Peptides against a protein of PDB entry 6MBK. Designs and how they scored, part 69

Target 1, 240 residues: chain A of PDB entry 6MBK
Amino acid sequence: GFEMVNFKEEGFGLRATRDIKAEELFLWVPRKLLMTVESAKNSVLGPLYSQDRILQAMGNIALAFHLLCERASPNSFWQPYIQTLPSEYDTPLYFEEDEVRYLQSTQAIHDVFSQYKNTARQYAYFYKVIQTHPHANKLPLKDSFTYEDYRWAVSSVMTRQNQIPTEDGSRVTLALIPLWDMCNHTNGLITTGYNLEDDRCECVALQDFRAGEQIYIFYGTRSNAEFVIHSGFFFDNNSH

## One batch from the design tools (peptide; aimed at target 1 N118 Q161)

Design b2_p28_8_s2 (made by RFdiffusion4, then SolubleMPNN; from b2_p28_8, 17 letters changed)
Fold by OpenDDE base, seed 3:
Structure b2_p28_8_s2 (fold): chain B 240 residues (1-240), chain A 28 residues (1-28)
Amino acid sequence: as target 1 above (240 residues)
Amino acid sequence: SADDEEKEELIKSMKENPYIARKIPVLK
């Protein structure tokens, strides 16, 4: 097994409670526990989703609003997960002037400005929608929808969204994977997959972990530009 | 409509700078 722990340097992570062997299936998350575009459609957001073309066209925004609605709902099933999410992110949406100036010498600067501009435009659009659309009246966020809320939700989705198959495997959808995404990152191989037969996300151990050790996984490789855009990090030695 | 065009333009703009989701492979 494993337990959630707040590590001093890395924040929240998973710690082994027993010895785990390499390639052992130690963690699985059934679809019913995932925050998906489908769960968003089936939530209080559903009526608005059915009427808003942007929510329909952009699953990541649908997830962002789903996250905001659930955060604003005291009885939400996902409250325990939401409480583990960072309150702020290192994404470009949180960059200060000095960080932006540093990026001016990089190829990522155009994308950073674009992301910021797009997010601001999205917020302005959805602010109007929430204030005026009849189906928005039932949303728990109606009276409290700030740019900071939207920035947080978008950044949460940006950093944590996963493409998974639909239940029938015929299409792909977007999902946040609770508990699994608490694993901190290390170099290695991807050891996570989706089991359609059991309808769950499965993670096998990258290496042996002893009881009491932090469990790390590999989320994949990204270019420096992608790291800056999606996670706010730049690695000089990253040749990707 | 003007509203529809605005929405489509906004969608297009957002898709030009995609947030890349992690692809979880389907297990075989």
Scores: peptide ipSAE 0.445, ipTM 0.798, DockQ to the pose 0.806
OpenDDE base, seeds 1, 2, 4, 5: peptide ipSAE 0.444, 0.182, 0.430, 0.440; ipTM 0.795, 0.750, 0.785, 0.795; seeds 1, 4 fail the geometry check

Design b2_p28_8_s3 (made by RFdiffusion4, then SolubleMPNN; from b2_p28_8, 14 letters changed)
Fold by OpenDDE base, seed 3:
Structure b2_p28_8_s3 (fold): chain B 240 residues (1-240), chain A 28 residues (1-28)
Amino acid sequence: as target 1 above (240 residues)
Amino acid sequence: SERDKEEEELIAANKANPAIAREIPVLK
C-alpha cells in the first residue's frame, strides 16, 4: 500500500501505491519491530543498563545507546531502519554559529544552550563509562564512541522517540517506530494509536491519498520553540 | 562517589528539561 521514496526537499517519506481512504488502517508496526527501552535492556546493552543509573533514569539515552549498539552491529535486525535515518540532523546540536546567533533572537536560545551543555556532559560521562566499566567491554561501540556518534544518536532519538504503553499497559515506555516514522509531518489530528490487544502501533490515514501521493501524518502539537529544540525546524506559519 | 554525584547531577538536569516524546495513545 505504500513505498519509501526520497522526496525533494522533504527527504525520505512514504508514498501511496494505491488509493488510501481517510481513516483506513494502512500501517501498523508490532512491538517486536520497535526499538524500545525494553529491547535495549534485552540487548548487549542490558548488563550496562542494569548498572548505570542514567540509562535507567533516562529512557531517551537508553534508546540512544541502543541505537548506537545496533548501528555498530552488522547483523542487527534494525539495520534496514537505521540505514534510513539521516546521517546528520538540523537539531540544535548541529547548529552552526550563524544559526545559534539567529536563535539568540528567539525564546529557544536558553534551551539550546542547555541542550549543548547537557549533551556534552552526558558524552563526557559516558565516555568514561565506556572506557572503564566492565560491562562496556562487550559493546560494539567500545572502541569507537565519539561525540559525533553520541550527538547523532541523541538527535535521532530526540526527533523520533515516542511514548507507548508497556506490554501489559500498566506503564509507559519509549520507542522508536520504524517505517511509521518515515511519514513526513503535516497539520491535522493524531491518527496513530497503540493497540494493546494486538500489541502494535496502528496508523490510520489522516485523509484520502491517491496512488502516487505522499502520505503525511500528524505527529503531535508542538510550538515553534519545541520544534526548534527537539526537531531543529522553525516554521514561520506554524499554528502551534 | 564522584560518579554517583555526576550521575545525580545529570539526572537532575534531565528532570529539569525532560526529553519530549510523542505520546501514542492507547486505542480503546
Scores: peptide ipSAE 0.529, ipTM 0.905, DockQ to the pose 0.903
OpenDDE base, seeds 1, 2, 4, 5: peptide ipSAE 0.525, 0.523, 0.517, 0.527; ipTM 0.902, 0.903, 0.903, 0.904

Design b2_p28_8_s4 (made by RFdiffusion4, then SolubleMPNN; from b2_p28_8, 15 letters changed)
Fold by OpenDDE base, seed 1:
Structure b2_p28_8_s4 (fold): chain B 240 residues (1-240), chain A 28 residues (1-28)
Amino acid sequence: as target 1 above (240 residues)
Amino acid sequence: SAREEEEEELIASFKENPPIAREIPVLK
């Protein structure tokens, strides 16, 4: 019903291969295909996770390290997904000095500086951990952990992380949703939910799509400031 | 220890300003 396409200016997206009707369930992703905090714990990162308070307390960082480990693993199940991720982002962590100056007139400037500072501090912390912790020796990133690596992983998670239920539905956890997050964003209504019975994310079409058209979804409403901080985008009239 | 103090500061900072995650609703 759809295919992956590299669109100009938008990067990778999904294109319909047939007509899709509004509200049609066209895409679903089982839990087993998700990159989650749980899959991070069950990976080569698991031993370090079990002994590091930051990884345990900050699920987004756990996902970031999970991405880095899987990216460095040629046989990773998620290689096809990781290869579709941008190599760079428009998030504040990548802003040049002139871009930061542009933000000085906005309320986002303080949050941008805070984000950069916190990310740098996190990197410095984990650099030491990776150099000294016994369980870090098993990580494929042991000898190749740069700030650029960390910035990329954090930005990937920042722009794509989702809160989903645990298997029993009693709690929430963080997840990256492959294939689904390839859909580019448009204004509309939330059309994605988690089906606990079938243990999968389900996405229904926001509108009718013709064969050959790009499939867009709505990821949620955010303030312009929040969207800039977390996604690096600007929208007119706050029509996110 | 210095490491423990750094951990506490990083955790505290995160709790004060948690990153935004998209909330995927549970289907009924």
Scores: peptide ipSAE 0.515, ipTM 0.885, DockQ to the pose 0.846
OpenDDE base, seeds 2, 3, 4, 5: peptide ipSAE 0.503, 0.513, 0.495, 0.511; ipTM 0.882, 0.887, 0.885, 0.886; seed 4 fails the geometry check

## One batch from the design tools (peptide; aimed at target 1 M58)

Design b2_p29_3 (made by RFdiffusion4)
Pose (drawn by RFdiffusion4):
Structure b2_p29_3 (pose): chain A 240 residues (1-240), chain P 29 residues (1-29)
Amino acid sequence: as target 1 above (240 residues)
Amino acid sequence: TPVLRPTAEDYEAWNETLDELFEELDEEE
């Protein structure tokens, strides 16, 4: 019912190949396909996750390393997902100095500075950990772990991650949701939820989509400062 | 259950927690 298309404004997204009515359940993704903090713990990253306090406290960082480890694993279950991810992003981590300079004197620039410093500090910290700590000597990253790798991983997480209930429903965790996460954003209401009975992520149409029209979802009630810093885009006419 | 993306408040809390962890690791060193 949909195909991947490279749109000028939003990059790659989903386009309807048939008419999709509003409120139609048109997209579902089972849990098995998701990359989660739990799958990160049970992966080759597990030995380091158990020893490193930062990875235990910061599921988003855990997901970034999970993404990098699987990217460096030729036989990863998630290779189809990793190979279709973007190679670059428009998060401020990618901005030129003069592009960030336009933000001087604004409310938003402080968070740009924090993002930069946090990412650089994390890269340097984990570079040292991976090169020296025994619990990381079997990681795929020991051979090569560049700043570009880390910038890509944290950008991939911040522009795509989601909160979902745990398999039991009592807790929440962070996850990457393949296929569905290719939908771009428009104004509207959240129409994506987690179905604990079928154990899958389900998305109903936000609005009517005719064949040939791009399929959009509503990402959330975030400001443009949040869209630029953490999602890497500015949304015109953001009602929130 | 709605699938949600992290909010600005989540990012602020995460930044505070990350700073505290790096401070504590520096004191231990």

Design b2_p29_3_s1 (made by RFdiffusion4, then SolubleMPNN; from b2_p29_3, 10 letters changed)
Fold by OpenDDE base, seed 3:
Structure b2_p29_3_s1 (fold): chain B 240 residues (1-240), chain A 29 residues (1-29)
Amino acid sequence: as target 1 above (240 residues)
Amino acid sequence: PPVLRPTAEDYRKQQELLDKLFKEEEEEE
């Protein structure tokens, strides 16, 4: 099997407890364990979701608020997962003053400023919603919703969101996949699929791993945020 | 089907749509 380990510099990851062969199904995560748009709708966020156009239209934002609500809930099923998430990210929203200054000479500065502006706008919108909307009164974050909270949540989703099929397989939805996303990234091929028959994510080993080795997977082509995390800057074409 | 992270293009589309929606909401307020 595998175990969760806090690796230096890399944070949490998975380590093999036995030899794992390439293409071996070593990890699976049932739908019921996923944080999905559907689970968001079925949570305390549901009433607000049903009344807010942005939440309905943007599954990633729905997941962000789902993440915040669950984080603010001491008895949340996903607390163990949430606690493994980084407290901050190497996304533009977290760039330090020196980094921003350095980027002033580059085209990336426009993207950074845009990201700041847009995120601030989003926060302001939802702050008002949370303060005024009747269905927001039930949210555990009602009295504690800061920009930092929002920044963290959207960054978490931005870096960890996945496309999976709906239960009936008719559509694509978004999900955070606990346990699976603890695997750190390496170059390779996509080795994770969704098994609709068993209603679970299934991950096969990218390569042979010996007992005691960290298990890496390939998450595919990096998003801009992931590229920034990896490379420290924006790139026009981050295709691999 | 494969479990996929959104591509850079998907991410850009999300951001564009998000920005559009928020602008629309601001205009309605």
Scores: peptide ipSAE 0.491, ipTM 0.905, DockQ to the pose 0.681
OpenDDE base, seeds 1, 2, 4, 5: peptide ipSAE 0.485, 0.444, 0.450, 0.452; ipTM 0.904, 0.890, 0.891, 0.891

Design b2_p29_3_s2 (made by RFdiffusion4, then SolubleMPNN; from b2_p29_3, 11 letters changed)
Fold by OpenDDE base, seed 3:
Parts: C-alpha cells; sequence; structure tokens
Structure b2_p29_3_s2 (fold): chain B 240 residues (1-240), chain A 29 residues (1-29)
C-alpha cells in the first residue's frame, strides 16, 4: 500500500500506492527487522558491549555504535535501511556558526553547547576504547572512527530512537524502527503502538491518504524546541 | 503499548549517568 520515495525537500518518505483510510493498519514492522540494544549485543559489538559499562548503561550509545558497525559492514542486513538515513541532520551538532549565534539570545543555546560538549567527550572516550580495548579489534570501524561518524550516529539515534517493550513485555528497550521512521512527521495523534502478541510495531493511518500522497505520521507531543534539539523538526504552529 | 520517543528528561538522565560512568572509568584507568 506504500512505496519509498525520495522527496526533494523532505528526503526519503513513504508514498501511498493506494487509498489508505484513517485508522487503517497500513504499516507493521516485526521485531526481527528492528535495530535494538539486543541486536547490538548479538552483533560484532557484543564482546565490547559486555565489557564497557557506558555501552551497557546507555542504550542510545549502544545503538549508535551498532549503527556504525552495521554501516561499515557491506553484508549488513540493515544496509538498505542505513542507506535511507540522512547524511546530515538539523540537530544542534550540525549547527553552523550563524545558527548558533542566532540561538545565543535563546535558552536553547545552553542545550546546544551541552550537546556539543557531551558528544565530544563521548567521542574522546570511545576513541580511546576503540584504540585500546581488545574486543574493539574486530569492529569494522576500528581504523575509521571519526568524530563525523560518531556525530552522525548519535544524531541518527537521537532523532530516530524509540522505546519499545522487550519480548516478554516486562521492560522497555531502545530501537530504531526501519520503514516506520521513513515516514515524515506531521502534527496529530500518535498512531503507532507495539503488538506484543504478534511481536511487531504497528502504525495506523492518522488520516485518509489518497494514492500518490505522502504518508505522514506523528512521532509524539513535543515543543518546537524539543523537536529542533532532539528530532530536527520544526513546525510553525506547534502548540505542544 | 505505544511506541515512545525519549523525552528531554530521558536524555538528561542518560547524560547524567554517562557523566558519572565516564568519571568512574577514568578513575579506574
Amino acid sequence: as target 1 above (240 residues)
Amino acid sequence: PPVLRPTEADYKEAQELLDKLFEEEEEEE
């Protein structure tokens, strides 16, 4: 009922190939297709994960490294997904000097500087880990781990990570949801959930879409500031 | 259950944990 399309201004998105009605389950993504903390643990990153306290405690960083490792792996199952990710983001880590200067008059500047500082510190830490830790030797990124790589991965995860239930539903874990996150964002209601019985992420249509129209979804109730900082989106009249 | 995006509070909590762990790891080296 949909196809992946590269829209000129919005990048990759989903376009309806048929009429989709509001509340119709049009998209589902089984757990096996998700990039999760669990899949990170089960990957080439697993040995390092098992010995690094930060990776263990910080699921978002684990996902960032998982993303980098899979990107560097030509035979990765997730290559088709990774290739659809933006090369750059509208997150603070990519702000130009003029953009930062513009924000200096706002409260957001503190968050911007914090993100820069924290990301730089994280990179420095993990650069050392990758260079010195025995289990890092098998990582495909060992000889090519730049700040740009890390910035990209962190920003990818920041903008795309989701909390989903564990398989038994007892806890939450972090996941990137391929295909689902290709939908561009709009204001509205969250129409995405996780079906534990079928072990899949499910999305129902927010509104009617006609064949040929782009499918938009709502990622959550956030302020524009939160979107800019964490999601890279901005809506003129976002009252949330 | 709904799929949730981390909130600003979640990021803040995570960063605080990261900073703590970072300091601990530096002290252990």
Scores: peptide ipSAE 0.095, ipTM 0.663, DockQ to the pose 0.839
OpenDDE base, seeds 1, 2, 4, 5: peptide ipSAE 0.020, 0.026, 0.027, 0.022; ipTM 0.566, 0.553, 0.429, 0.561; seeds 1, 5 fail the geometry check

Design b2_p29_3_s3 (made by RFdiffusion4, then SolubleMPNN; from b2_p29_3, 11 letters changed)
Fold by OpenDDE base, seed 4:
Structure b2_p29_3_s3 (fold): chain B 240 residues (1-240), chain A 29 residues (1-29)
Amino acid sequence: as target 1 above (240 residues)
Amino acid sequence: PPVLRPTYEDYQEAQKLLDELFEEEEKEE
């Protein structure tokens, strides 16, 4: 019912190949296709995760490392998804000197500096971990972990992470949702949920779409307050 | 972005960034 298209102004998005009605379930993504904290634990990162308190405490960082490990793995199941991710993001971590200088007159500068500082500290910490920890030796990123890599992964997760239930529905976890996150954003109602019975992310159409029209979805407001407190990241982003 | 081999220079760059940020914070105080 849809296809991936590169739109001139918005970049990659989804286009309807048939008429889609409002409230129609047009897209679903099974848990097995998601990049989650659980899939990170079950990956080559699992042994390190089990021994690193920061990875255990910060699911977003766990996802970032999972993303990096899978990117560095030629045979990763998620390679097709990872290849669709932007190489750069419109996040404070990618602001140029002129942009930062422009923001110096604003209160936003403190958030920018905080993100830079925190991200740099995290990188320095994990650089040491990757160099010294025995379980890091088998990571595909062992000999390929730059600040640029970390910045990219953190920004990817920051802009694309979603809360989903665990398999048993007892807790929430973090996930990247392939294909779904390719939809460009619009204002409206949240039309995405998780079906625990079928163990899948589900998206219903916000409105009627005709064949050939771009499909837009509303991601909702992402609370960054928790991330500021725990990771030092603050950016309300509905962009890809 | 391309995946490059981490070097000690990468670590030093991160430390330099931290130092620069700390120096800026100290100037604002």
Scores: peptide ipSAE 0.029, ipTM 0.504, DockQ to the pose 0.034
OpenDDE base, seeds 1, 2, 3, 5: peptide ipSAE 0.022, 0.035, 0.022, 0.025; ipTM 0.473, 0.493, 0.489, 0.462; seeds 1, 2, 5 fail the geometry check

Design b2_p29_3_s4 (made by RFdiffusion4, then SolubleMPNN; from b2_p29_3, 14 letters changed)
Fold by OpenDDE base, seed 5:
Structure b2_p29_3_s4 (fold): chain B 240 residues (1-240), chain A 29 residues (1-29)
Amino acid sequence: as target 1 above (240 residues)
Amino acid sequence: PPVRRLTRQDYLEQEELLEKLFEEEEEEE
C-alpha cells in the first residue's frame, strides 16, 4: 500500500506503507477514475464540446475546461483529486519578470513567448465563446471565467496530461490520472501501462521501496529545459 | 500499451494543430 504525504522539499508525493518489490503492481487506476476527453464529453461541458471545433480537435483544451467545470462543481467526483493539484505552477505562464528576463538569454525564450501568446489567444477565443454560445450558459464558469482560471487549467493539463488508449484500443486519447500523478519523478524506465482487458492504468514499482520510503516513478525522458517548459520542474539527473 | 506523459514532439504537434485551427477560424471571420 501507499499513502499521500506532503514531503518538505518535494511537496505532495506517495509513501509506501509496506515493502514494495521492484516490478510489483502496486498502483492501478481504472478508466472510470480518470479525467479524459470522454469524461469531458459526458460532463456539463458536453453540449458545448459538441459544437466547438477547437474543443473537439484539442483534447488538452477539452481537459482544461473539464478541470475548470469540475473544480467549480462542489459535488464533482474529482474534487478530491482537484484539491491535490497545485494552485500555481513553475511553468512559463507563471514566470515572474526576472525569470523571463533570465530566459531571454536562452533558447527557451521562444517557447516561453509561444506559450504566452498561445494561452492568451485561447483565453480570448473561449472568453467570447463562453459569453455568446447558448450551451455555455450551463457551465458553472459562465459568470466567472478569468485568465487566471484558464492559465491554471492549461498548466494543470500541460504538466499532467498522458496518452492512454481508448476503451477499444483503436485510438490514443488524453487523460489526467489521479493518484498516479502524485508520484514524484525519478530517472528510470516507464513502468506504467494500460491494461485494456481490465480497463485500467497499471503501475509497477521501478525499484524496491521499503515501508516509509517515497515512491518515485519515471514519467518519460525529457531534457531539463523541457521539464521547465512543460512539466514545471528541473531534474538534476536528466539531460539538458 | 505504455502510459506516458507527452513528449516534446507531442507538445509541438498540439501547438501546431492549435495554430492551424485558429488560422481557420480567423479566415471564417
Scores: peptide ipSAE 0.586, ipTM 0.930, DockQ to the pose 0.884
OpenDDE base, seeds 1, 2, 3, 4: peptide ipSAE 0.584, 0.584, 0.579, 0.576; ipTM 0.930, 0.930, 0.928, 0.928; seeds 1, 2, 3 fail the geometry check

Design b2_p29_4 (made by RFdiffusion4)
Pose (drawn by RFdiffusion4):
Structure b2_p29_4 (pose): chain A 240 residues (1-240), chain P 29 residues (1-29)
Amino acid sequence: as target 1 above (240 residues)
Amino acid sequence: SRFPIERGTTLEEAREQSELLNELFEELE
């Protein structure tokens, strides 16, 4: 019912190949396909996750290393997902100095500075950990772990991650949801939810989509400062 | 009933994460 298309404004997204009515359940993704903090713990990253206090406290950082470890694993279950991810992003981590300079004197620039400093500090910290701590000597990253790798990973996570209930429903965790996460944003209401009975992510159409029209979802009631800093885009006519 | 899924993070949530991350770096120093 859909195909991947490279749109000028949003980059790659989903386009309808048939008419899709509003409220139609048109997209579902089972839990097995998701990359989660739990799958990160049970992966080759597990030995380091158990020893490093930062990875235990910061599931978003755990997901970034899970993404890097699997990217460096030729036989990873998630290779189809990793190979279709973007190679670059428009998060401020990628901005030139003069591009950030336009934000001087604004409310938003302080968070740009924090994002930069946090990412650099994390990279330097984990570079040292990976090169010296025994619990990381069997990681794929020991051979090569560049700043570009880390920038890409945290950008991938921040622009795509989601909260989902745990498999039991009593807790929440962070996850990457393949296929569905290729939908771009438009104004509207959240129409994506997690179905605990079928154990899958389900998305109903936000609005009518005719064949040939791009399929959009509503990301959330975020400001444009949040969209630029954490999602890497500015949304014209953001009603929120 | 469905658990709603919102994509991304807020500036508030990112600031709280940053505070916790700085405390962890200070304790590991």

Design b2_p29_4_s1 (made by RFdiffusion4, then SolubleMPNN; from b2_p29_4 with S1M R2L T9I A14F S18E N22E E23K)
Fold by OpenDDE base, seed 5:
Structure b2_p29_4_s1 (fold): chain B 240 residues (1-240), chain A 29 residues (1-29)
Amino acid sequence: as target 1 above (240 residues)
Amino acid sequence: MLFPIERGITLEEFREQEELLEKLFEELE
C-alpha cells in the first residue's frame, strides 16, 4: 500500500501506492522488526552492554552502538533499514559556525551546547572502552570507531528514537521503528500506537491519501526548538 | 487500547537524557 520515495524537498518519505482511507490501518511493524534496547542486548553488543554502566542506563546510547554494530555487519537483519538512514544530518551536531551563531539567538542554544559537550564526552569515554575492554574485541567497530561514526549514530537515534512499551507493558523503553519513521510530519492528531496484544506498532491514516500522494503523520506537539534539536528543521506551519 | 507513539521525544525528555548522562559521568569520575 506504500513505497519509499525520495521527494525533492522533504527527502525520503512514504508514498501511497493505492487509495488509503482515513483511519485505515495501513502500516504495522512487529516488535521483532524494531531496533530496541532488547535487540541491542541480544546482539554482539550484549557482552559489553552487560558490563558497561552507561550502556545499561542510557537506552539511547545503547541504540546508537547497536546501530553502529549492525551497520558494520554485512549480514545484519537491519541493513535494508540502515541504508535508508541519512549519511549526514541537519541537526545541531552537524551545524557549521554560522548556524551555531544563529542558535545563540534562540532558546535552543543551551541544549545544543549540552549536546555538544556530552557527545564529545561520550565518544572519549567509549573510545577508551572499545580499546581496552575485553568484550569490545567482538565488536565489528573495534578498529574503526571514529567521532564521525559516533556523531552519526547519536544523531540517528536522536532523530528517530521512540518510546514504546516493553513486551509485558510494565515499562517504557526506546525503539527505532523502520518504515514508519520514514513518514514526514504534518499537523493533525497522533495516529500511531503500540498494540501489545499483537505486539506491533500500528499506524492508521491521518486522512484520505490517494494513490501517488505522500503519506504524512503527526509527530506530536513540538516547539520549533524541538524540531531544530530533534529533526534539524523548523516546521513553518507549526502551531505549537 | 493502544499505547500512543509520538515520533521522537520531547525537549524535556531530551534534557532528561542529557542530565542523566552528566550525572553518570560525574559518578564515574
Scores: peptide ipSAE 0.612, ipTM 0.938, DockQ to the pose 0.856
OpenDDE base, seeds 1, 2, 3, 4: peptide ipSAE 0.586, 0.611, 0.597, 0.610; ipTM 0.931, 0.938, 0.934, 0.937

Design b2_p29_4_s2 (made by RFdiffusion4, then SolubleMPNN; from b2_p29_4, 8 letters changed)
Fold by OpenDDE base, seed 4:
Structure b2_p29_4_s2 (fold): chain B 240 residues (1-240), chain A 29 residues (1-29)
Amino acid sequence: as target 1 above (240 residues)
Amino acid sequence: SLFPIERGITLEEFREQQKLLEEIFKELE
């Protein structure tokens, strides 16, 4: 009922291949297809995860490393998904000096500076970990772990991380949701939820979409600063 | 019922992640 298309200005998105009615369940993604903290634990990253304080405490960083490991794995199940991800981003971590100067006039500047500092510190920390930790030897990152790699992974997770329940529903964890996260943003209401009974993400149509139309979702209430940090742009129709 | 999913995280959640990292680094020092 939909296909991935490269739209002008908006980049990749989903296009309806048939008429989709409002509130129709048109897209679902089972947990097994998600990149999660749990899948990270169950991957080649697992041993290192079990011994690193930061990976254990910060699911977003665990996902970043998971993403890097899977990207470096030719036979990774998530290769098709990873190949759909941007090779680079227009988020602040990729900003040129003039773009950063522009941010000085926005509320995002302090958060951006914090992100710069923290991301650099993360890289330095994990570079050392990868070089010295015994459980890092089998990681595909062992001989190739650049700041560019890390920046990409962090940015990928930053722009695409989602909160979902754990399998037993007892806690909230983080996940990348393939295919669904290709949907671009429009004003509206949340139309995606996690179905614990069927253990899958479910997305219903925000509105009627005719065949050939781009399928949009409402990301949630976000400030302009959030869009700058997470998406690198201001949403024109954003009420905040 | 469904657990609602917002695409991405909020600025506050972002700040919390940054703060948590800083705290962990302090613990590691």
Scores: peptide ipSAE 0.600, ipTM 0.936, DockQ to the pose 0.840
OpenDDE base, seeds 1, 2, 3, 5: peptide ipSAE 0.590, 0.597, 0.550, 0.598; ipTM 0.935, 0.937, 0.925, 0.937

Design b2_p29_4_s3 (made by RFdiffusion4, then SolubleMPNN; from b2_p29_4 with R2L T9I Q17E S18Q E19K N22D E26K)
Fold by OpenDDE base, seed 4:
Parts: sequence; structure tokens; C-alpha cells
Structure b2_p29_4_s3 (fold): chain B 240 residues (1-240), chain A 29 residues (1-29)
Amino acid sequence: as target 1 above (240 residues)
Amino acid sequence: SLFPIERGITLEEAREEQKLLDELFKELE
């Protein structure tokens, strides 16, 4: 019912291959296909995860390392997904000097600098961990862990991380949702949810989409500043 | 019922993550 297409302005997105009616369940992604903190724990990263306090405490960082490990693994199940991810992002960590200067006139500059500082701190910390920790020896990134790698992973997670329930529904965890996260943003209502009974993410159509039309979702209530800082775009018709 | 999913991170969530990171680093010092 849909296909990945490179749109002129929005970049990659999903296009309907048939008419999709509003509220139609057109896309679902089972948990086993998601990149989650749990899948990170069950991967080659698991041993290191079990011994690093930051990885344990911060699911976003766990996902970032999971993403890097899987990207570096030729036989990774998620290679098809990873190949769809941008190689670079329009978020602050990729800003040119002029873009940073532009934001200096706004309150967003604080968050921009925070991203710079904290990402650098994380990289420095984990660079040392990867170099010295015994459980890092088998990581595919052991001998190739650059700031650029980490910046990419952090940015990928930042722009695409989603809160989902754990399998037992007892708590909330983080996940990357392949295919679904290719949908670009439009104004509207949240139309994606996690179905614990079927253990899958489910997306219903926000509106009618005719064959050939791009399928949009509502990411959530965000200011334009938030979109710039964490998603790398402005949305003119933003209700917030 | 479904657990609603918002795509990406909010500014508040990001700030919370940064705060948590700061706390963790302090603990590791």
C-alpha cells in the first residue's frame, strides 16, 4: 500500500500505492523488527551494556551504540533500515558557523550549545570505554569510533527515537521504528500507537491518501524551535 | 488501548536527558 520515495523538498518519505482511507490501519511494525534498548542488550553490545552505568541509565545512548554496532555489522538484520537513514542531519550537531550564529539571537542557542557539549562529553567518555573495557573488544566499532560516527548515531536516535512500552507493559522504553519513521510530518493528531496485545506498532491514516500521494503523520506537538533542534526542519503550518 | 507514539524527542525530554547525563558524570567522578 506504500513505497519509499525521495520527494523533492521533504527528502525520503512514504508514498501511497493505493487509496488509503482515514483511520485505516495501513502500517504496522512488530516489536521484533524494532531497534530497541532490549535488542541492544541482546546484541554484541550486551556485555558492555551490562557493565556501563550510562548505557544502562540512558536508553537513547544505548540505541546510539546499538545503531553503530549494527551499521558496522554486514549481516545485521537492520541493514536495510540503516541504509535508509540519512548520512547527515540538519540538526545542530551538523550546523555550520552561520547557522549557529543565526540561532544566537534566539533562546534555542542554549539547547544547541548543550547538544554540542554533551555529545562531546559522551564521545570522550565512550571513546575511553571502548579503548579500555574488556567487553568492548568484540564490538565492530572497536578500532573505528570517531566523533562523526557518534554524532551520526546520536542524531539518528534524537530524530527518530520513540517511547514504547516494554513487552510486559510495565514501563516505557525507547525504540527506533523502521519504515514507519520514514513518514514525514504534517499537522494533525497522533495516529500511531503500540498494541501490546499484538506486540506491534500500529499506524492508522491521519486522513485520506490517494494513490500517489505522500503519507504524512503527526509527530506530536512541537514548536518550530523544537523541530529545528531535534528534527532539523521548520513546519510552516505548525499549530504550536 | 494503544500506547500513543510521538515521533522523535521533545525539548523537555532532551533537557531531561542532558540533566541525567550531567548527574551520571558527577557520580562517576
Scores: peptide ipSAE 0.617, ipTM 0.945, DockQ to the pose 0.885
OpenDDE base, seeds 1, 2, 3, 5: peptide ipSAE 0.520, 0.552, 0.522, 0.568; ipTM 0.923, 0.933, 0.925, 0.937

